# Designs tried in a protein design run: peptides against a protein of PDB entry 6GMG. Part 27

Target 1, 331 residues: chain A of PDB entry 6GMG
Amino acid sequence: DSDDRVTPPAEPLDRMPDPYRPSYGRAETVVNNYIRKWQQVYSHRDGRKQQMTEEQREWLSYGCVGVTWVNSGQYPTNRLAFASFDEDRFKNELKNGRPRSGETRAEFEGRVAKESFDEEKGFQRAREVASVMNRALENAHDESAYLDNLKKELANGNDALRNEDARSPFYSALRNTPSFKERNGGNHDPSRMKAVIYSKHFWSGQDRSSSADKRKYGDPDAFRPAPGTGLVDMSRDRNIPRSPTSPGEGFVNFDYGWFGAQTEADADKTVWTHGNHYHAPNGSLGAMHVYESKFRNWSEGYSDFDRGAYVITFIPKSWNTAPDKVKQGWP

## One batch from the design tools (peptide; aimed at target 1 Y62 C64 N239 V252)

Design b1_p30_1_s3 (made by RFdiffusion4, then SolubleMPNN; from b1_p30_1, 16 letters changed)
Fold by OpenDDE base, seed 5:
Structure b1_p30_1_s3 (fold): chain B 331 residues (1-331), chain A 30 residues (1-30)
Amino acid sequence: as target 1 above (331 residues)
Amino acid sequence: SSRKPISAEEAALIQKYNDEAKKKAEEKAK
């Protein structure tokens, strides 16, 4: 058996998906069946269904990043990332809490830091910002108009993001989006674009110059959001996994979940689409599976990760990869 | 919901292609 990645074959455009199956409170299916669903539901360009291209199938086949990649139209850059961190909780727990039995000080601090992140508030901040951006995009036919609208919206809300530099990821995100510049995409017209959200799970202890304990148990000070804005500096995220704490232990370096532009106000009812691993139907890992998880299932993450960021990017409004409503599973 | 623990070997394979995905994207951008 080969452990090599395989690109899933093309699926007929009109082929309907087989039913999804439940898996840990989420809907699960094999990647080929997700392609079928994607073609029926998410593939639309200018209102017309499209067969997933070979390139898109290839992107998808890379696993957990693949779903976000195919739906956003670009490999995740993670530049415009948001999170929420409760500094008071962190300080209080460090002061008044105690390590669990057998827990080292470094492990305790890493855990407390992880638990001091509020995933729901981080997600909500990203949604808030995306909404502001979408209002700014509306009726803006050039980047200058978009930026002016954005600044006005932020000023009206007294949002700290108004103080960001013009070259910051916040203001440069649109111009740095390939689909914005494409003729069949935004065609340099902001009003043809919309803000979308995905999430990345990753490890905080990535600094190779830091202590081994931080690499094993997390760096409590790493990847915290800036006060007021909620922006996370992702520049030090090099896709380095958690260091093993015992022989034979291994960790994956990241996970990605696609949210898009759902309008469901209740975070707990939102659907997050993600993959398990690269497609290896003839290998030990097997075929890639795609999951559609509720927020609770997604935000819980895995022990591989101690950080969750919610990232904003843009797609053309003509794409249906980020509909207002996402239905979990099939039918 | 917790993922089933994976072996170091499995993690290494997944990481390999996670890394390759980035490489693929970079190659396409050139």
Scores: peptide ipSAE 0.649, ipTM 0.935, DockQ to the pose 0.757
OpenDDE base, seeds 1, 2, 3, 4: peptide ipSAE 0.597, 0.646, 0.029, 0.593; ipTM 0.923, 0.934, 0.654, 0.920; seeds 1, 3, 4 fail the geometry check

Design b1_p30_1_s4 (made by RFdiffusion4, then SolubleMPNN; from b1_p30_1, 14 letters changed)
Fold by OpenDDE base, seed 4:
Structure b1_p30_1_s4 (fold): chain B 331 residues (1-331), chain A 30 residues (1-30)
Amino acid sequence: as target 1 above (331 residues)
Amino acid sequence: SSRRPISAEEAELIQKANDEAAKKAEELAK
């Protein structure tokens, strides 16, 4: 098959990357060159550069999920997801707004729902929670200590997350992280781990039992964050893409962007790393490209998606895949 | 600005790869 995925070849450890291509406020490069940058900047384990392994290169080659997969060390589970939705805005626009010329009622409602999500506030909520979790991790040498610290932090902040069930992804996320259990990772020591963030874009209209209109234009009621916590129930996300509205039209089912643990206070200045499609240098799609986008570029998303979630997971502090500062492009 | 919809053919190819990624991940989790 001419469109078969190919695993990028190994790059010498000391090979420097070529300059990235600037494109509309983001930096772009081919996947092979990203591997070079990754090895120079993000590959460090315990302060030492590492060559990207064949397994990691294979993960990366799958495209938009690959960047997050390589940098987080695991395939995204998306269990601990946050968003922000303005219910008042939504209700007001539905009541007082009008469909555009040629826009159906369903299309109007779907659009209004999409626009009622605040990506920046959703991202900030995730960062807030990640900070709380990091404080809870800092001096905790077992899971019990971590959970106790977490509850105390939440209580001090009067955070609604304190009322979550013990089985909630919020409390179980750490123990369910493979790298936490690994000898060379957390080794079951929470203080060796840190919270990191990635984002997923996806389609709301995934319910096959719903109307065709919802599948085409979105389900206004789907994947809203819970009040107070900001948690999004992702259980109904089955990676079903938007239904086409015109012949020949197609949509991708998801996109992933890697943020990590940047400390930049200004959300607009944060850098998000993501891929376009799987690596097919000999196929019709061509080589995979990796983008380093500013938040505005990332959060805008594509017409394929009407939901954005900001997800928290964990990586060992010894990894440099989530540095405090991320420089866009090369050099 | 948001990317416009791609062709059905391209979308199917990407979807296939995404499905394969998920399968690979499931195998690793076993």
Scores: peptide ipSAE 0.648, ipTM 0.935, DockQ to the pose 0.733
OpenDDE base, seeds 1, 2, 3, 5: peptide ipSAE 0.648, 0.644, 0.646, 0.648; ipTM 0.936, 0.932, 0.933, 0.935; seed 3 fails the geometry check

Design b1_p30_2 (made by RFdiffusion4)
Pose (drawn by RFdiffusion4):
Structure b1_p30_2 (pose): chain A 331 residues (1-331), chain P 30 residues (1-30)
Amino acid sequence: as target 1 above (331 residues)
Amino acid sequence: SAEDAEITDALDTYRDTMRARYRYETALAS
């Protein structure tokens, strides 16, 4: 009867996954089967396939956060985040639009703020920033050389990110990556690391001391990107879900999607990996399923979340959890 | 540690929200 979280059992390294295909832009498989796929195409350490460890299987079983947790080797901090927001559209639609049939002003403002975000440009911004970071660490063998290389290209590119504080989440992103300091990971050598991207969908009204309207309909001033840099301050994100509007209405507090470092130029052809919930085949929610969605399917989101953040972190180059290509389903 | 406590709180919140959603969707299908 228990809807307790269970860890999926170990899958042999030779066991191939059952076949599955995408339908209308999304593919799904039970977590036990995805582990088989992951071991075949994502588990490589210096080109050698590996079995998903007991610890990794435990991390994965927690739901949507599990895929990102496993692929990055760290529970997501969301410290370095980017988004796009049309300030002019937001200000214009507020002073020119009107609430629709059946909206409070708080609901109207919350929705307009939500629709003013552009997740394609937000992902595109994280893409170009991650590319600058990767070029900065290509031949840099110490952090100092990486930071010099990073600032040099940002200044020449007139990127407002050049003026970020030395201790900001941006400039400290590499040094604060645990695998960067590990002797089997980056070993304090930026050239052994790689920037990767994942996304977080979440709710804007997370201040428990705010009005109920913001908790139910959103806070338009919350989690807006800074101008010029596009950085999103994720420090006030506390994994608090949207409050219900009527009794019995349940909302999920967040969703994580793993992109990695795919080379596909078409943002709409990129694949994002995420789970539906924690693993509980003997319980109420059932077994965890891993979803592989095209970008538009992922960025469609749900009413649970009115905010999207595209996050940059680093993994060692020796890993294969962020390959150049990601294929939906199997084979 | 403080970090571990924060991760546990986030996971517990996630679990509870998923259970609440399941109850809500079952009520609608009823």
Fold by OpenDDE base, seed 2:
Structure b1_p30_2 (fold): chain B 331 residues (1-331), chain A 30 residues (1-30)
Amino acid sequence: as target 1 above (331 residues)
Amino acid sequence: SAEDAEITDALDTYRDTMRARYRYETALAS
C-alpha cells in the first residue's frame, strides 16, 4: 500500500487555536490546531515564538511519537528509561492466584506481570532522577563538571545509580544529545540544558526466539527495572508489536507521551501530550489528533502494550517545549 | 546511517500496525 501519510501544512505564526474538545479528563484536537497551539505556547526559542518548521511538521505527522519528537527535538532513543516493578506482588499472585475463566496460563502470567508494574512509582523515579540531573547541570559549564556534580548528588542521596558504569546511558545521555552539542543549543555547556521526561508504551514479548505464548501474552521476565536504580534495559526493544491472539487481530508497536518538565507535585494532575496515529487526512485513518491527557488517562495505556517506561532526555533551557506548567486544551 | 534505518523501520512498523489495527476494528464493527 502507498504511504498515505501527509505532512500538515504550515500555520501562520499568529493564528490562534480553535477550542479543544474536552473528553473524559483529556483535551483533544486535530493536529493542525495543535500546531497553532504549539506555536503560541511551546515554540519559543529564547523567548521568541517560532513557526513550526516543515521538518518539525513532518516529525509530528508520524503519529504518537510525533509529539515527543517535535518537543524533544530528536527521535526518541529511549536509552535512559525507568520503571517500577513489584516483585513480591508478582511472585505472590503467581503462586496464589488463578487464571480467569478462559484465560490460559501464559495469558495469566503475562497479565500478572503487567499488573505488577507501578506506573506512578516509575514516573516518580524518573522525576527524582531528572531532579538530580538538573541540580548537577545547574552550575556545570563542561561535561566533566556535570559528571562530577552528578556523582556527588548521587552519593549524598545514597542512590544506587552512583554505581553505574561511566558508559551507562545514565552518564552518557547528555553527551549523546544532539542539541547539547549545537551552537544554538547547549553549545557543550551543561548549564544550558535541562532534563525532560517522556513515556513509551511497548510490548514485552518481542523475543522471536521465545515461545509463541510470550509473544501473544507477554514475557513476564522482560524489560523489568534493575533493583535499586529502576533502570530498564531497552536494548532489546525493537519496536515489535504484540502477536495476534485471534485471526485478523492487530496491535500497534508503540505509544509515546510527552511530559517535559512540569513541576506539578501531584502525578495525577500532570498533563501528557500524545497523538493517536499518523496523519492521513485523505486515508482511512483520517487526520491525526493530539491529546492532552491526565496521568491516569495516559498510564492506563492500551491492550497493545504491557510495558511502560519513563525516559529522560535533555533539551536546551531556551526551548519552551517543556514548561513548568502545562494547561490542557484551549483556551 | 544505521540509526536512520532503525528509525525508518520503527515508523514503517508503526504505520503498518496502525493500518492492521484499523482493519481489524472495522471488521469487528461490521
Scores: peptide ipSAE 0.656, ipTM 0.945, DockQ to the pose 0.935
OpenDDE base, seeds 1, 3, 4, 5: peptide ipSAE 0.653, 0.652, 0.650, 0.650; ipTM 0.946, 0.945, 0.944, 0.943

Design b1_p30_2_s1 (made by RFdiffusion4, then SolubleMPNN; from b1_p30_2, 23 letters changed)
Fold by OpenDDE base, seed 4:
Structure b1_p30_2_s1 (fold): chain B 331 residues (1-331), chain A 30 residues (1-30)
Amino acid sequence: as target 1 above (331 residues)
Amino acid sequence: SEEEEKIKKDIETAKKTQLAKLESLKKKAA
């Protein structure tokens, strides 16, 4: 099944997209048509439209992760991740709540933990941090200047991130970004880079040494954000899917949604781009489709996942894969 | 809505096969 992946063919640079199909708050199209839109809207480097390269088309062909991959320029490492967890809500619900009819204790605890995450607040935290980073980048012409600026910004805001270790993903994220080091990218100049955001949905119960219940229903204690910073330790995320709760049941291991650097202040109006599956036009799955969803549609997630993280990475400012405004669908 | 749930289910089902490509993706990203 996995061997059916095909790289979408090249699309002429000037080919206009066909209209997207609206579907319950989403705009949907086949991957080839997304490539057309991408070339018209997002492909610009230094203001010039670019044909999506074979490499980029190959990245894209991998499905949901492919959308984030092609737009960020690198495979997602998920190192700098943020979330929001309401500890008081969690404790209160565990104490005062009861399992639903037919719900096990483990299932109840997993559900309560899932519901104690606030996707909107997690997203807002990531946006806040990205804004701080962007201010630190703006006039920094070397990494040292960037780090100094970042520390100053954090100090001014009394942000707990100022206490992070210098080797933390927070401070090392820029230097670990390939496009930052590329001659045609950042060229080691932070002021040429900007922070961007994508989201990952995944399963909490990934510890193989844990109970079967945690693997089936979630680990209530896993992948919680650190207090004050909102940072999620993603080191234990190994893309292990939820364990089946019944024979023959299977879950997907992750979903990725691309936000970029939209300036829309209302979270509900932001657009998230994601894919359904790898491109298999001649296989059972069929052609890959790309979806542009509003935040509500994206953040709702699926039963496959009980965690959502909002991840910061960097792209060159010369790229238009993360414009200030994203229009849903076509035209 | 019921239609939205159906769409979600279809998307979820379609994504299940992505797991098998994870190792390949990691290699390509290295």
Scores: peptide ipSAE 0.020, ipTM 0.622, DockQ to the pose 0.035
OpenDDE base, seeds 1, 2, 3, 5: peptide ipSAE 0.167, 0.167, 0.020, 0.022; ipTM 0.790, 0.785, 0.612, 0.649; seeds 1, 2, 3, 5 fail the geometry check

Design b1_p30_2_s2 (made by RFdiffusion4, then SolubleMPNN; from b1_p30_2, 22 letters changed)
Fold by OpenDDE base, seed 1:
Structure b1_p30_2_s2 (fold): chain B 331 residues (1-331), chain A 30 residues (1-30)
Amino acid sequence: as target 1 above (331 residues)
Amino acid sequence: SEEEKRIKEALETEKKSQLAVLEWLKKQAE
C-alpha cells in the first residue's frame, strides 16, 4: 500500500555516510545513508554540494525508480531505449532446441527469447549513441544546431539512426527534457546538457489481448530492438508485471538502475545504482535500501523480468549526478 | 491525467520489489 511510503528526513549537508555493507558483490545501504553519500558526491550544482531537497527525497522514496528519478531530475519516460537481440540465435534455438523437462512450449519460447537478448551489447549501443549525442551537443547553442550536428555525426558513422523520423524520440528527446528548458539547467542551450544512461528491467508479456501463456512466460516478439538502430518501442510498456504461474506467486513491475555517464570502458566494471522498494520504515517492507551493483549483478536482473532496456536521457552538465567515475560503496 | 494515473499505478506495485530482491539474494546464496 502506497500509504506506507514515507519521505526520508533531511540529512545534514556535511554528514558523512556510514560504511556500506557488502552484499553478494554489491554495496548496500539504507536510503538515509545513501542521501548522505549523494550529498557528498552527487549533489553538486555548479561545483557546490547541495542538500537533497524535500522533493528529491520524496522522489527517491519511491524505490528503484526513485534512484533514477532523483539523479536524472525527472520521472523516467523511457522513450529513447536501446537493446540488442540476436535474431539468429533465437531462430536457431527455436529450431534446434527443445523444452526442458516440465517446460511448456510457451515457457521454452519465452526463455529462448529472453536469452537471445545481449545486455552488454545493448548497453554498449546506448553508450555509443550517447557519445554521438554528446558530440552533437558540445558546441550547439540551439536545438537546430544540435539536430544538424547529430545528423552529421550519424551520417559520418553511417548509423541507421540518421534515417529516423524527425518526430522520433531519438530527435525529440532533448526538447522534451524539462531540465533543458530550465534557467538553471540547459536554458535552451544544448551545449549545457549531456547524455546519460539508465536501465529498466520489465516484462514482455504486457498485452492483455494476448494469450495467458505470453503473460505468464513472456512474449517472444515483444519489445525487440529495431534492426540497425537498436531502438526499442517502449510505447506498449505500461508497467504491467509478469502474471503468476503458481498460486501465491507475485512479480514486481519494473526495476531501474542508474548508470549516468561513467567513462569506464570495461562494462563489467561499471557501477549501477538502484533501490529495492519504496521507503516504508514503519511498514512491513521496512526501510528502502540502495544498492550499487557492478554490471554483471545488475544485468542479471530477476525472474520477474525478461527484458532489459538501456535508456538515454539528458541532464545539465552542471549537475554531478552522472560523474565520469563512480566508486562502489563507502568508503 | 492518464499519465499521472499510470505513474501512480506503477509506483504502487513497487511494494513487491522486495520480494524480487530477496529471491535474487537467495539465488546468489545457493
Scores: peptide ipSAE 0.266, ipTM 0.817, DockQ to the pose 0.384
OpenDDE base, seeds 2, 3, 4, 5: peptide ipSAE 0.261, 0.023, 0.154, 0.160; ipTM 0.818, 0.564, 0.757, 0.751; seeds 3, 4 fail the geometry check

Design b1_p30_2_s3 (made by RFdiffusion4, then SolubleMPNN; from b1_p30_2, 20 letters changed)
Fold by OpenDDE base, seed 3:
Structure b1_p30_2_s3 (fold): chain B 331 residues (1-331), chain A 30 residues (1-30)
Amino acid sequence: as target 1 above (331 residues)
Amino acid sequence: SAMEKEIQEELEQYKASQLAVLAYKKAQAA
């Protein structure tokens, strides 16, 4: 058996997917079947279905990040990230709460910090910002017009993001998007682009100069959003996994979930697409599976992670990888 | 390119972490 990553074979363009399997409130299927669904539903460029290319299949085969990679058209850079942290809850719980039986102080503080992040509010903040950006994009035919529109929108909403530096990831995100510059993409026309959202789960305790306890149980002060803007400084996210708390214990370093540009107002009804692991059909991990999860299933995460960030990027409007409505499973 | 190298490194880190988790789970199940 080989643990090597394998690129899934091409699927015929007109091949319909097999039914997805329900699993703990989510829909699940093998990667090959997701490719079939993707070709039927998400592959459209200018209204025409496309066969997933070898390059795209290769990207997809890398697991959780692969789903976001294929649908966004670029490897996640995670520079424009949002979250929500309840400082009052955190302080109150630290003051009035106590470690559980057998729980260390560091473990308690890490847990309390994790629980003080509001995933729903973080997601809503990202959606709010994406909406502002989309309004700014709508009739802007050059970057200057986009930026001017963006500043006006932010000013009208009295949004703290209006005070961000011009070199901030917030303002530079569009011009740093490869598909924006592509002839068959945005072609340097902001009005041809739209904002999309994905989420990254990761570990807070990544600082190797910090205490072992922080690396094991989380760093309560790390990766908090800035007040007012909700922006998370992701510069120190180096994809370092949680440190083992017992011998032989291992953790995954990150998870990615694709939301796109769904218009469903109820966060709980939104669908998040993600993969379990890289495709290794001949290895111990087995074939990659793709999940379409409701927000509650996605945002719950795993013990591997104590942070969830919601990231904004851009795709061409001509792509159908981020439709207004995502149907969970198949059919 | 430098970017491609960075991506490859991240992907390798991810793969390694997945295998580590699998190994741990298998050990727990035994």
Scores: peptide ipSAE 0.608, ipTM 0.936, DockQ to the pose 0.937
OpenDDE base, seeds 1, 2, 4, 5: peptide ipSAE 0.594, 0.604, 0.607, 0.592; ipTM 0.932, 0.934, 0.935, 0.931

Design b1_p30_2_s4 (made by RFdiffusion4, then SolubleMPNN; from b1_p30_2, 19 letters changed)
Fold by OpenDDE base, seed 5:
Structure b1_p30_2_s4 (fold): chain B 331 residues (1-331), chain A 30 residues (1-30)
Amino acid sequence: as target 1 above (331 residues)
Amino acid sequence: TEEQERIERELQTYIESQRAVLAYKKALAA
């Protein structure tokens, strides 16, 4: 079956966006108009606006992941992921709760596990870690200095991340960032980089060796954060969608939301940018739309997913894809 | 590269899953 995905055409650099429209508490626009906004607001390299390249437009055309891809500069690796799980709540609900009418035991356990994740705390943990990383980056002109600073910061805060292995995604994330090594990016200078955050929604029941019930209703034990660090082992995330619970039912394998490096202290007021589907203007899916959602809208997710992770990556400070403040919509 | 191939597989799965969702929704609406 041929891919009906289409790369959006180039937009003139000086073309202003059309107004966004409200959609269920979020701002929404067609992908071409987002490109216009992106060029006006987020495209700046070293203070100069840039036209979105063909490559970037191609990335963007992939929908939800495309937004994160364009703004982070790389396809999401999802290695440095954080979440928060309330173990006590989970145990208590399993012990004292009961399945709803018509709900199977497996469905009940999957739901309880999903509900035991605290999206806000997970997000806050990622922000905390990103802040620590940014402090470590600030005056570090080589990776060794960055790592030393990072260890010192973690020690001062008595953070469990200080015990992570040097090969852990936590310590290796910067060196594994392509833009860090680029001459026009970090140029191997940590002080030219900053930590940014995006979020991924995905399905826990991806283990093909597990029961069908876990694939249908979730694996309660999968993709939990490690105590103390909040790190989620994402190595088993193969981007496999939820299994159908009824004949013909389908689910999307993932959703991505871009946060960047907003400084808004109130999580509820932060803006998350994401796409609905890949761009297929001539197909059944139609044109891709981009949403700028508040945290509540983003964190709510869909029934397609029972896990949310908040991922840290890095971009050059010279990029404006992660400004301190993101304004919802246009103008 | 192996990484590029991985990305392509993930994206293909994404596209297929989107189509599957759409097909299901259409079937329900019919």
Scores: peptide ipSAE 0.674, ipTM 0.953, DockQ to the pose 0.918
OpenDDE base, seeds 1, 2, 3, 4: peptide ipSAE 0.671, 0.673, 0.673, 0.671; ipTM 0.952, 0.952, 0.953, 0.952

## One batch from the design tools (peptide; aimed at target 1 D3 G250 F251 Y278)

Design b2_p8_3 (made by RFdiffusion4)
Pose (drawn by RFdiffusion4):
Structure b2_p8_3 (pose): chain A 331 residues (1-331), chain P 8 residues (1-8)
Amino acid sequence: as target 1 above (331 residues)
Amino acid sequence: SMTKYYYS
């Protein structure tokens, strides 16, 4: 009867996954089967396949956060985040539009702010920034050389990110990555690391001392990207879900999608990996399923979330959780 | 950390 979270059992390294295919842009498989796929194509350490450890299986079983947790080796902090927001469209649609049939002004403002974000450009911005970071750490063998290389390209590229504080989430992103300091990971050598990207969908109205309207319909001024840099201050994100509008209406508080470091230039052809909920095959929600969605399927989102953030973190190059290519389904 | 629904 217990809807308790259980850890999926260990899968032998030779066990191949059951086949599955995408349907209309998304593929799904039970977590036990995804572990088999993950061990075949994502588990490599210096080219050697590995079994998903008990700890990794435990992380994965937590739901959508599990895929990102496993692939990055750290619970996501969302410290370095980017998004795109059309300020002109937002200001114009507020002073020119009107609420639709059956909207409070708070609901109208909340929706317009939501629709003013552009998740393609947001992902594109994180893409170009991660590329600059990877070029900066290519031949840098200490952090100082990495930061010098990073600032040099940002200044020459006239990127407002050059003026970020030395201790900002941007410039401190590499040094604050636990695997960067681990002897078996980056060992304080930026050349052994790689920038990777994952995405978080979440709710904007997370201030418990704010009006109910913002908790039910969103805070338009919340989680907007700074101009020039596109940085999103995630410090006030507390994993608080959207408040219900009627009794019985339930919302999920967040969703994580793993992109990694795919080389595909078509943002619409990129694959994003995420789970539906925690693993509980003996309980109410059932077994966890891992979804592999094209970008547009992922960025479609849900009414639960009115904000999207594309986050950059680092993993060691010796890993294979962010390969150049990601295939939906199996084989 | 678990992915689930919230009703309040």

Design b2_p8_3_s1 (made by RFdiffusion4, then SolubleMPNN; from b2_p8_3, 4 letters changed)
Fold by OpenDDE base, seed 2:
Structure b2_p8_3_s1 (fold): chain B 331 residues (1-331), chain A 8 residues (1-8)
Amino acid sequence: as target 1 above (331 residues)
Amino acid sequence: IDTRYFYS
């Protein structure tokens, strides 16, 4: 029940964070302390530190999605999503593998499908595309110039994305970004924007018209990336959680992790920021906690989810919510 | 948004 959700109070702009705590290879802190760090490190607009607004604190209070929300400036739409799926591995395992003891056929197929996704390659694809987009943005002062640059870049690289429809999320993502249109944001100038990345974990078995087995154990055919482009059709993701396999069992609907625009070439060294649940300091769930995880910790996910997508969106370059270097924890 | 029961 989200009725227990509370918006964290304002933190003084000059208040320094308390030290983060280690947690299974991650850095962990309570949401109030993350706000302090955010104000010191990520809040800058045009190089000037800002106090997190009440609106931003409210966004943040929603949990994992809140971290991405406050840093991207908008609620995640998840339209421009990438993943990597090893079709050969999938087919081979289905053909030559066998269900584990006590594992149903549906459970086996769902597991094999989940294991056929490569999180690192999916992330790398998103980074590749983001780089192309950033090059296209660099000297473009209107959307037309940006789109022309994109097409040229894609043609030069012989990228399958060049064949996407003009209305596709790939080409429409910038124009559909609120901060692009804001006077203090992009002001309709692509060169003032940069591509950023976040990740979503979710459940594949969301089709209510499908079998109960798919809802319980996953839909092996759902949310696969298109060959060549790596694009995932996210239109059927409606934040429906995995169905319980036993009485009393429950699963959460999604997890979000914020990467931004880190330049660390080694994926394993990149830092992902995410939250656990909505802020309920006076409720049963307790206070929201924020985690800064290495890629390995983030990409591991939970049994609640069998899909991961890496999503590209845009923020103004004047924002510091996506710096090239992210330091894990505090200090 | 329901993020209840998320692991912590």
Scores: peptide ipSAE 0.068, ipTM 0.829, DockQ to the pose 0.285
OpenDDE base, seeds 1, 3, 4, 5: peptide ipSAE 0.066, 0.069, 0.064, 0.071; ipTM 0.827, 0.835, 0.822, 0.832; seeds 3, 5 fail the geometry check

